# Peptides against a protein of PDB entry 3WG5, part 87

Target 1, 218 residues: chain A of PDB entry 3WG5
Amino acid sequence: LAKNIVYVAQIKGQITSYTYDQFDRYITIAEQDNAEAIIIELDTPGGRADAMMNIVQRIQQSKIPVIIYVYPPGASAASAGTYIALGSHLIAMAPGTSIGACRPILGYSQNGSIIEAPPKITNYFIAYIKSLAQESGRNATIAEEFITKDLSLTPEEALKYGVIEVVARDINELLKKSNGMKTKIPVNGRYVTLNFTNVEVRYLAPSFKDKLISYITD
Target 2, 218 residues: chain A of PDB entry 3WG5 as posed
Amino acid sequence: LAKNIVYVAQIKGQITSYTYDQFDRYITIAEQDNAEAIIIELDTPGGRADAMMNIVQRIQQSKIPVIIYVYPPGASAASAGTYIALGSHLIAMAPGTSIGACRPILGYSQNGSIIEAPPAITNYFIAYIKSLAQESGRNATIAEEFITKDLSLTPEEALKYGVIEVVARDINELLKKSNGMKTKIPVNGRYVTLNFTNVEVRYLAPSFKDKLISYITD

## One batch from the design tools (peptide; aimed at target 1 I114 I121, target 1 (a further copy) G47)

Design b2_p27_1 (made by RFdiffusion4)
Pose (drawn by RFdiffusion4):
Structure b2_p27_1 (pose): chain A 218 residues (1-218), chain B 218 residues (1-218), chain P 27 residues (1-27)
Amino acid sequence: as target 2 above (218 residues)
Amino acid sequence: as target 2 above (218 residues)
Amino acid sequence: SSTIEHLEETKPSLIPITFPDVNHENS
């Protein structure tokens, strides 16, 4: 009961309804165990807008900070993952990862051709991504360009431009660098200082169902 | 005189990429065997827009008539399934089935809440559903109400209002009543008269991949 | 099963928007 606990979970692949269930399951475990924070290792090339908005909402309502960590090297928080990142308490990127490219689309044709959205829906997701950035004090100008210019950024660029808060190689380095940082959004109405000194790290294994469903969608 | 071959397939659940694959697989089989028609027993609560549009497109390119049959009793062709029906060569409904209810949403939230669709998406789907109805000679005024009023119809109401062509209890009654009917959209440029005199019915089983994905869904 | 999954299975839905898959687009 007198411990400082950080949960680490993994989320890989397309952001779908099932991805929401994962976020909710992992975050719920951390909440019920009074964790200082939960670190989500995120690698997503794309996903659905509805599941992305539900995840952002679940993060906004989280009773503990949610740290989105674009990991491992070569991972991306592209498309839906970018919004999830902008909608969270802190963003960390591992070396050689990517963030951005969030243009909303109606989807893919028989060819694999891109089915673009009506111009106005592009404006809707611009307003939504600007809102997430402003609510978290992040660079909304660059966030808008994730859509309008299909802009993508390396870790160092994302840090310089004020989109993320940490560049870290691993969980330990992430804890060291983010220790003492304020969350970019509140936890239950208050901005919180992260206390990662003398912390117990607990890894949450993805379930059989997680790995299987992810593999199938792949 | 001649033996006419009719294929029958079942398509159930949410409309997704796997559903497009089912439509493509079942239709390709019927085309290669020079079938008079393929009948799809459709039961769907809704699904994704891109897959629905890809299915409508696959049906437009079909070298043989595709008859959408809302079957069994209790089934529905709601949301995305309505567009598939309106985009097909002939629509049949079994007693106690439903069609319509197509108001687009961005999706469902955590607590029963619904994420509203921006007006541009709504107007986009109004134009699209009116277009499918106009191209097939079905009631465009009523088709719009599937969206603007979330209108849903019984089989008897759907026939009366000119949205569908046949009300049938089973495959036997469907072939009997639809024999001699012209298709509502062309097959390769010409509107085909359906010849169901001297008919061999062939049922297509769902594949291993089909069954697995649906068991996981159940 | 979550409420979202329940609603998707029991109520009409038409899901219009998604995002590009960068792995697919870069290929």

Design b2_p27_1_s1 (made by RFdiffusion4, then SolubleMPNN; from b2_p27_1, 14 letters changed)
Fold by OpenDDE base, seed 4:
Structure b2_p27_1_s1 (fold): chain B 218 residues (1-218), chain C 218 residues (1-218), chain A 27 residues (1-27)
Amino acid sequence: as target 1 above (218 residues)
Amino acid sequence: as target 1 above (218 residues)
Amino acid sequence: MSQVELLEKTKPVLLPITFEDIKLKKA
């Protein structure tokens, strides 16, 4: 019997190689248990572009739907988080969250100033983010403006512009609203209709390693 | 019997990680005692954005209504304080207080000049503050202008523009005026009607640690 | 240099809004 299980896991902080390991672990657990989906509660200010691209690839290779949920209120899917969201099967946001601000930089100078990315890099990420939006049937113009204008959106704006699919206050409302929605990208080559009728919600805790690294990177 | 207790605590000074610890401690005490609400007497010129966002998140996760009260007269909910207020269940201001001036900066130069935040960061916080306002049914246009125009408001202006809910001279007037109001955001997923009929007011003192750190950061 | 090689060398950061350094303007 396909266990009507939905996993929920939290990913908070900067997007790094360690964040990739968290995504991979969480998705793998949910895949092994043949879960109906995994919901990733995402709160990130951004991070490394390489790690982000690997995370997007891992999501796209998932055997189950991966729902990015910008949660709790006050959380953000900023920069790298926006790319991750756009690469996912469904995006949800809680009220009081944000998405966008995707312009690449080379880093921060010793004085805290932004080191600008060369036009070649900026243009690469414009093409990349537009591709993610187009592939998922989301607003590619707004996705581009996340870079070119450093645009950031509220949940209501993001929903209105067709960047995201759901605004939900909690997991229960998310499950209720997303029930019967089709994934925005395929799972195993097919667009899946989400079935969240009579699902068991299982929360995945960070591993001890995850807790330690989050503690060190904070 | 739900103890008809309202806690009152003071948070004064810069918003830092320590301010988060104060919020967390105060709210936790009030939650443990199943208080009807906690009122935070807030006086801040601003501070760290990370700490502010964590505080907003902690307020939104509260099991009880958190009322931000800009008090006493002469106090401000400036910058970070405005975000905190907009993230709360109810905002009150005493006469002679202020709210606003929310423009993010990277800091102060050695000469005391403001180091401007890049447009990315500014736009992120515009989206964030608008989201807080929209979620709470408050004036999102004015919330944006707190950043774009560095707008500051009097209590009367803030009330008029629908940024805040109450103007009150003291705790007793606040309790009287807010009695029967609904929270502007949910508590445990529900909008709560405040009941301040026959409440006991309990004041929370700063911990010894709180006193020491406030003394060191001042 | 391929765009991939450029990305590997430059390690572009998608702005962590490291809110750590963001001060909300003190009034």
Scores: peptide ipSAE 0.151, ipTM 0.442, DockQ to the pose 0.069
OpenDDE base, seeds 1, 2, 3, 5: peptide ipSAE 0.025, 0.044, 0.046, 0.072; ipTM 0.219, 0.342, 0.349, 0.362; seed 1 fails the geometry check

Design b2_p27_1_s2 (made by RFdiffusion4, then SolubleMPNN; from b2_p27_1, 17 letters changed)
Fold by OpenDDE base, seed 2:
Structure b2_p27_1_s2 (fold): chain B 218 residues (1-218), chain C 218 residues (1-218), chain A 27 residues (1-27)
Amino acid sequence: as target 1 above (218 residues)
Amino acid sequence: as target 1 above (218 residues)
Amino acid sequence: MSQVEKARATEPVIEPITFADVKKLRA
């Protein structure tokens, strides 16, 4: 029986245009092989809003399910990472990870203080994040509070509040728990039931370029 | 039976004089072919007010219905995009999109702070946006609040408040849901009932020039 | 100058988030 392929790739660090290139590359490879899904192991403190929005669009345009997995323990889907997760077909978190803190900022001052975004921008992102949550059938109230209260949640809290779908310790547990789940957003206009019963897990390595930029931005 | 043609075109990025040229080109092509309608897939963060007003006028002068469709998921009809939408014959939004945040600004300072528009300009745009809403039978109170509160809405909220007419996941759902709707503004002095029962969908590609400018402005 | 002409002359930007700002925005 032809094994359904599940790809696993890692995205770590700040969300930038380069991070978009990583998502695009990984998803494209998995699409080309008609994979059952791709799992993106995500660990990010946040990053650029433009890159984030492009990544969300790229995920939503995927021909296969894109599962965001906040991994390993100690990782976060912080700020921009939360938006990316909310835009994906399924969210999982490992124990000891976090999600949230989504308030947009203009940057950091020389003294390291946050330069606040104007209300116009904040309100835009409130609407945006709520829209992502609503589209995916996730908790839009909590999504808003990720901005308005700079809320951060544990995996257990995020699951409890209906922000995420799975808490899993590793890829094997993730596959097991997510097997038979429907995607939270459509794939090519249809909600897909994930089938991980007979899968081959393939790991995508970061390109040399990916490694170099991750190293420079860290 | 002669298929009624529906054109679909994309406009993405900042609203500029070039965006006007895109709207003009797309609408002109659809007019020449006596299309049932043109759907403009709009994704914009906003842009120039002069270009926006020209685009609104061009839409209002169209010989065929112009449907603004905020698409794909993650897209926005932000700021100038909201005015354009409110000036159109029908507004649709995909899940995961947003509309609003219409307060005019003079630009951004070097530190990224907004340079506020003087009250005279703000009041002008309040009157203008309310006029567009009233003319189209849409919620003028919310239209004003898009400026005065820098309000942004989800598709579901926008539909609920009577700002938009359709929430649709894709072109096919849009056609299905908008079939039999009347235009919110006249076409050649008459409100048109949309007939999408037996239509051919034709996609208009951006010109090479359109692609290049989109790339440079991104 | 009509209010329209003044609005045109001041080239107001109706951008909640410019791409430039979105590029500068961190979330």
Scores: peptide ipSAE 0.045, ipTM 0.266, DockQ to the pose 0.070; fails the geometry check
OpenDDE base, seeds 1, 3, 4, 5: peptide ipSAE 0.023, 0.022, 0.040, 0.025; ipTM 0.249, 0.254, 0.245, 0.301; seeds 1, 3, 4, 5 fail the geometry check

Design b2_p27_1_s3 (made by RFdiffusion4, then SolubleMPNN; from b2_p27_1, 17 letters changed)
Fold by OpenDDE base, seed 3:
Structure b2_p27_1_s3 (fold): chain B 218 residues (1-218), chain C 218 residues (1-218), chain A 27 residues (1-27)
Amino acid sequence: as target 1 above (218 residues)
Amino acid sequence: as target 1 above (218 residues)
Amino acid sequence: ESQVQKNEKTKPVILPITFADIRKLKA
């Protein structure tokens, strides 16, 4: 029987417009091959809000399920990473990872202090993150608290509170646990049941550009 | 006879991941309608290099010609804007605009001074900008000097040196002058001859998100 | 309207990058 394909790609570092390109490229490859899904191994401290919003939109426009997997242990989906996760079809986390801390800032002062976003901006992102949570059937109250309290959660807490769907140690466990799950948001207007029973895992290597920008931004 | 469609959209401000989203959205709309081309009216002081590289990649992946038009008078395709232009299918500039000043930086110090990029990064962007120029059959020496000398050019100089293809006062003049030109890079693997003889111009409005982020980033 | 006000409005909303990767390449 022809094996379904699951792509796995890694995105690490700050959320930037380059991160959007990485998402776009990886998802496009997986779409072209009619993959069952793509898993994005995400490790990010956060980044630009504009980039984040674009990534979320690109994920939501995907022709195939996009699974955000906070991986490896020690990784985080911090700040922008949380929004991206909440905008995806399924969220998984490895043990020893974190999610949350979503309060927007305008940047850092000369002294390295945080420049706070005005209330209008903060309120916009509260509404936005709540919308992502609500649309995906995830915990919108906790999503708001990721901003208002700068809340960060462990995988176990995030699962318990209904922020994420899976805790998995590796790709094999993720595939096993997510098999038969419905996507938390639609794919092409329909909720998809994931089929990982007979799959080939294909790892997407970062492009040369990806490697170089990662090298520069890390 | 059915009129070909040319889309026109405006992108203004810093190059960010949101700028990527704007490009992606605008190009996608034009692709869906099988437009003859999209013209992006660009006015940017520069921005993030990662965002820029993604925008370039998105333009290069476009199913239709993407024309960068530095507009209106007083606008610039500065820094990141120059890279974007060099990565596009055709570059036009309005009189009184500028292009160039492409030296990468790490940011601004607390005192507002420029933090210089290390030579490795500068050299990478030299190679990158030269590649864009070479691939598009544009002046790679001048492209390098946009970095090494922080060179900025007028439309007339940029045309003279073979950096850009068109100087035009407005969209109508741009359409007239670019009609029958070949794209400087391929569209879906082929160089396209632009047909602007019987076209309908459609202006794309910024999305609500575009307006909001522009409001936040401007 | 002062260069400062232009710089203030143009501040990209940064979703806080945890302290590590502050190295923003700008071009």
Scores: peptide ipSAE 0.039, ipTM 0.312, DockQ to the pose 0.079; fails the geometry check
OpenDDE base, seeds 1, 2, 4, 5: peptide ipSAE 0.027, 0.026, 0.029, 0.036; ipTM 0.213, 0.318, 0.279, 0.297; seeds 1, 2, 4, 5 fail the geometry check

Design b2_p27_1_s4 (made by RFdiffusion4, then SolubleMPNN; from b2_p27_1, 16 letters changed)
Fold by OpenDDE base, seed 3:
Structure b2_p27_1_s4 (fold): chain B 218 residues (1-218), chain C 218 residues (1-218), chain A 27 residues (1-27)
Amino acid sequence: as target 1 above (218 residues)
Amino acid sequence: as target 1 above (218 residues)
Amino acid sequence: MSQVEKNLKTKPSILPISFADIRKLLS
């Protein structure tokens, strides 16, 4: 029986326009090979709102299921990472990771203090994050509180409150637990049941450009 | 007579967090040497609002005059570049350059279409750009129209309408024309009269990191 | 790409806001 392919790629660091390019490239490769799914191992402290919204749109337009996996232990899907996760077909977290803290800001002052976004901008993103949660059948109240209370959750809390779908220690456990789950949003207009019973896992390595940018920005 | 020092540095490309680091580094070097001023040769199509606002703040906190010079011919201080210029102590433009087009957007879709910012965000930046113009004694009506009409101006128009202070072909002409001008905003709480009668011009080269990032992002 | 598409991609832009960087706050 021809093995189904699952791609795994890593995205680490701030959410930027280059992060969008990484998402687009990785998803496109997986689409071209008609993969069963792509798993994005995500570790981000947040980043830019525009890049985040573009990434969410790219995920929602994917021809294949896109699974956001907050990994490894110690990683986070913080701020922009939470929006990306909530916009995806399935969210998984490893033990010892976190999700949340989604309050928009204008930036940091020279002394490191936060420059607050005006209430009008905050309210826009409250509406946006609630829409992502509602469309995916996830907890919209908690999604709002990720902004209004700057709430951060453990994997166990996030699972309990219906923010995420899976807690898994590694890729193998993720595949095992998510096998037979339906995507939380449609793929090409249809909710898809994930099939991970006979899969080949293919890891996508960062491009030379990706490595170079990571080296410069870390 | 000990020659006064004027630094010249180049900033080209999109306004990002790294652009902030460049501004901070260049201004800090000039401050440490107690320079008469630093001239930033600016060529930008725009970029990120948070980085822009941080850059404006850094300029306003400078211990020395920061002159934005839209250079060379063909360059622009577009979008975020206009805000940065309006937040600076003096604006100069070379012939054949442009300034303006300041409407905020959320980003670009996959098809390259603009994702419009909500009116609330647009109104925030209208208020912000007007404040920069008013504080610097520049044309606040035109500053608003840079957003509402997506207006772009030539150097001659910008000078005529009181958006900028100098049109100059090169650094030597800039120094000659700006000599004796007062800064449009205070330096350490005081408006400073520029003295470029006996100056040594020092060019700051990009760091190895700057060159590497430019190579990757271009 | 149409000329219109090229013009859209080359348009100057200012992109609003960012999200909190927890690592910077904890540093």
Scores: peptide ipSAE 0.025, ipTM 0.235, DockQ to the pose 0.510
OpenDDE base, seeds 1, 2, 4, 5: peptide ipSAE 0.019, 0.025, 0.024, 0.031; ipTM 0.247, 0.203, 0.214, 0.300; seeds 1, 2, 4, 5 fail the geometry check

Design b2_p27_2 (made by RFdiffusion4)
Pose (drawn by RFdiffusion4):
Structure b2_p27_2 (pose): chain A 218 residues (1-218), chain B 218 residues (1-218), chain P 27 residues (1-27)
Amino acid sequence: as target 2 above (218 residues)
Amino acid sequence: as target 2 above (218 residues)
Amino acid sequence: SASYGVIIAPLVGNWSHARTISADKPS
């Protein structure tokens, strides 16, 4: 009961309804165990807007800070993952990862051709991504360009431009650097200082169902 | 005089990429065997827009008539399934089935809440569903109300209002009543008269991949 | 191929709504 606990979970692949269930399951475990924070190792090339919005909402309502960590090297928080990141308490990127490219699309034709959205829906997602950035004090100008210019950024660029808070190689380095940082959004109405000194790290293994479903969608 | 081959397949659940694959697989089989028609027993609560549009497109390119049959009793062709029906050569409904209810939403939230669709998406789908109805000679005024009023119809109501062509209890009654009917959209440029005199019915089983995906869904 | 963009899925549904017939009808 007198411990400082950080949960670490993994989320890989397309952001779907099932991805929401994962976020909810992992975050719920951390909440019920009074964790200082939960670190989500995120690698997503794309996903659905509805599941992305539900995840952002679940993070906004989280009773503990949610740290989105674009990991491992070569991972991306592209498309839906970018919104999830902008919608969270803190963003960390591992070296060689990517963030951005969030243009909303109606989907894919028989060819694999891109089915663009009506111009106005592009404006809707611009307003939504600007809102997430402003609510978290992040660079909304660059966030808008994730859509309008299909802009993508390396870790160092994302840090310079004020989109993320940490560049870290691993969980330990992430804890060291983010220790003492305020969350970019509140936890239950209050902006919180992260206390990662003398912390117990607990890894949450992805379930059989997680790995299987992910593999199938792949 | 001649022996006419009719294929029958079942398509159930949410409309997704796997559903497009089912439509493509079942239709390709019927085309290669020079079938008079393929009948799809459709039961769907809804699904994704891109897959629905890809299915409508696959049906438009079909070298043989595709008959959408809302079957069994209790089934529906709601939301995305309505567009598939309106985009097909002939629509049949079993007693106690439903068609319509197509108001687009960005999706569902955590607590029963619904994420609203911006007006542009709504107007986009109004134009699309009116277009499918106009191209097939079906009631475009009523088709719009599937969206603007979330209108849902019984089989008897759907026939009366000119949205569908046949009300049938089974495959036997469907072939009997639809024999001699012109298709509502062309097959390769010409509107085909359906010949169901002297008919061999062939049932297509769902593949291993079909069954696995649906068991996981159940 | 590589994924592109956020996919919008406006036609999601459920059984409770899908099988409900509307009470009001056009004249």

Design b2_p27_2_s1 (made by RFdiffusion4, then SolubleMPNN; from b2_p27_2, 15 letters changed)
Fold by OpenDDE base, seed 5:
Structure b2_p27_2_s1 (fold): chain B 218 residues (1-218), chain C 218 residues (1-218), chain A 27 residues (1-27)
Amino acid sequence: as target 1 above (218 residues)
Amino acid sequence: as target 1 above (218 residues)
Amino acid sequence: GAAKGVELDPLLGNEEEARRISKELPE
């Protein structure tokens, strides 16, 4: 019986156009091999809204389930990372991680202060993040509060409030706990039940370009 | 008589947070040496609005005149580059360059189509670009049309319409033509008359990091 | 690094060119 393949890849650092290319590459590889899923180990402080929206769209267009796993302990799916997670087929978090802080900003001033986004932009992203939560059957009220209150949650809080689906210490616990779960959004128009029985885990390494970009963005 | 120093540095590619670091580094070096000015040879298709706004602010806070020179022939100060130019102490363009196309976008869809910015964002940048033009005594109507009509201009048109101050083929012609011109915005609260008599031109090389970033962002 | 809010970097400019540039980067 052909082993079901689960890919695992890491995305760390700021969300940029290069991060989109990483997501696209990783998902494409997993799609080509008809993987049961790809798990993206995500650690991001945030980044670009455009890149984030493109990543969300790329995930939603995936031919396979994309699981966002906030990992390792100490990692965050902050800001843009929260949107990406809410746009994914399943969210997991490791203990000691965080999610939230989704307030849109125009940037940082030279003194390091946040340049506030106009209310119009803030309202756009409120509508957008709520749509992601609603489409995925996640807590849209908390999704809004990630912006309006700059709320950040622990894994246990996020699970309790219905923002995420799994708290897991490692990939093995993630696979065990998510086995038999339905994707929170469709894959090719259908909700898929994850089958992590008798799976082979394949780790994708960052490309040389990815490593170089990460080195520069860190 | 101590030769007046003019620094020349190149900034090419997308406007990002790394481009801000380049501007900051280049201007800081020129400030430390009490240069008469720094000329930034700019070739950009655009980039991030936050980085652009920070770059504009960094230029406006410069202790020395910052001249944006759209160079070489074939280069552009497109989108974010136009804002940076309009925020600078003097704009020059080489023949065969362009300026404009300042319409804000939220990004590109997966199919390569432009995701339009909400009218609210567009209006913010209209107000912003007009403010830059007004503060610098440049054509605010054309600055608005860079957004509303996605207008792009040749150097000759930009000069004619009062968007830029100099058309120059090279650094020597730029220094010759801009000698005795007043900065379009203040330096330390004062309009400075450029003195390019008996100047030493010093070229700043990109750092290894800048080269690596440019290699990755180009 | 400070949790950078969703930087609404409205792209000012030709992201198509940015994307082209990104694609032309050697693997």
Scores: peptide ipSAE 0.105, ipTM 0.620, DockQ to the pose 0.272; fails the geometry check
OpenDDE base, seeds 1, 2, 3, 4: peptide ipSAE 0.044, 0.024, 0.045, 0.047; ipTM 0.545, 0.468, 0.251, 0.491; seeds 1, 2, 3, 4 fail the geometry check

Design b2_p27_2_s2 (made by RFdiffusion4, then SolubleMPNN; from b2_p27_2, 14 letters changed)
Fold by OpenDDE base, seed 1:
Structure b2_p27_2_s2 (fold): chain B 218 residues (1-218), chain C 218 residues (1-218), chain A 27 residues (1-27)
Amino acid sequence: as target 1 above (218 residues)
Amino acid sequence: as target 1 above (218 residues)
Amino acid sequence: GAAKGVEIDPLLGNEEEARKISEELPE
């Protein structure tokens, strides 16, 4: 029986317009091959809200399931990464990772302090993150607290509270645990049941452009 | 009689964190020499709101008058540049320049289209730009229309409507016309009467860093 | 590094130039 393909790609660093290009490229490759899914290994401290919103939209437009996997141990889906995860078809975390800290900021002051977002902006992102959680059947109260309390959760807490679907140590454990799960958002208007029983795992490497950008942003 | 120093520096291009560094450097030099004023020749299409707000704050903290001069002919104080101008001690424009177009945006979509700011953000910047205009005794209604109507004005219109204080063809005409004017905002808590009767004009060149950054951002 | 909040980074300017900023400034 022909093996279904599962793509795995890594996105690391700040969420920017370049990160959108990475997501778009990776998802497009997986779509072209009619993959069973793509797993994005995500490690981000956060980044730009515009890029984040574009990435969420790109995931929602995906013809295949997009799994966000906070990986490796020590990684985070912080800030923008949390929004991206909440906008995805499935969220997994490795032990020793974190998710949350979603408070919007206007930027940094001259002394490096945070310029706080006005309540109007904060409320916009509260509404937005809650919508992502609600649409995905995830904990919208915790999603709000990621902003209002600057909350960060462990994988075990996030699983317990219904923010994420899987805690997995590696790709193989992720595939095993997520096999037979339904996507938390639709793929082409339908919730997909993941089938990882007979899959080929195919790793996507960063493009030269991706490497260069990562080098500049790190 | 010892000549009072007037510094002149150019800031061109997008308003970024690097533009803040330029403003800070230029103003600091002029402060150290107890200059009568610094004139910033501004030509900007806009930029980042955080950097803009930091620049406005830096101008307001200046120990000397900061004059924003939209120069040369063909230049603009567009978007962020308008806020900076409205936050300054005096605004001048050369003939053939423009000011306005202050609508906040969240960024750009994948197709290059503007991601419109939600009404909450737009209203924040309306309040902010109106506060700058009011504090400086400038036309707050027009300042609002720079956002709500995406209005851009000629120097003659801006002068007529009380947005700016001077239309001048060059630095010498600017100094002549602004001599004896009071700053539109306080310097160290006091409105300063500009004295350009016996001044030395000293031009500040961009630093190597400024040149490099301008090269990257242009 | 410390988790950074979502940088809203409201851009003020025309579409073309803000695009250039977004593309050229990695920070």
Scores: peptide ipSAE 0.050, ipTM 0.502, DockQ to the pose 0.243; fails the geometry check
OpenDDE base, seeds 2, 3, 4, 5: peptide ipSAE 0.039, 0.039, 0.038, 0.048; ipTM 0.459, 0.416, 0.475, 0.465; seeds 2, 3, 4, 5 fail the geometry check

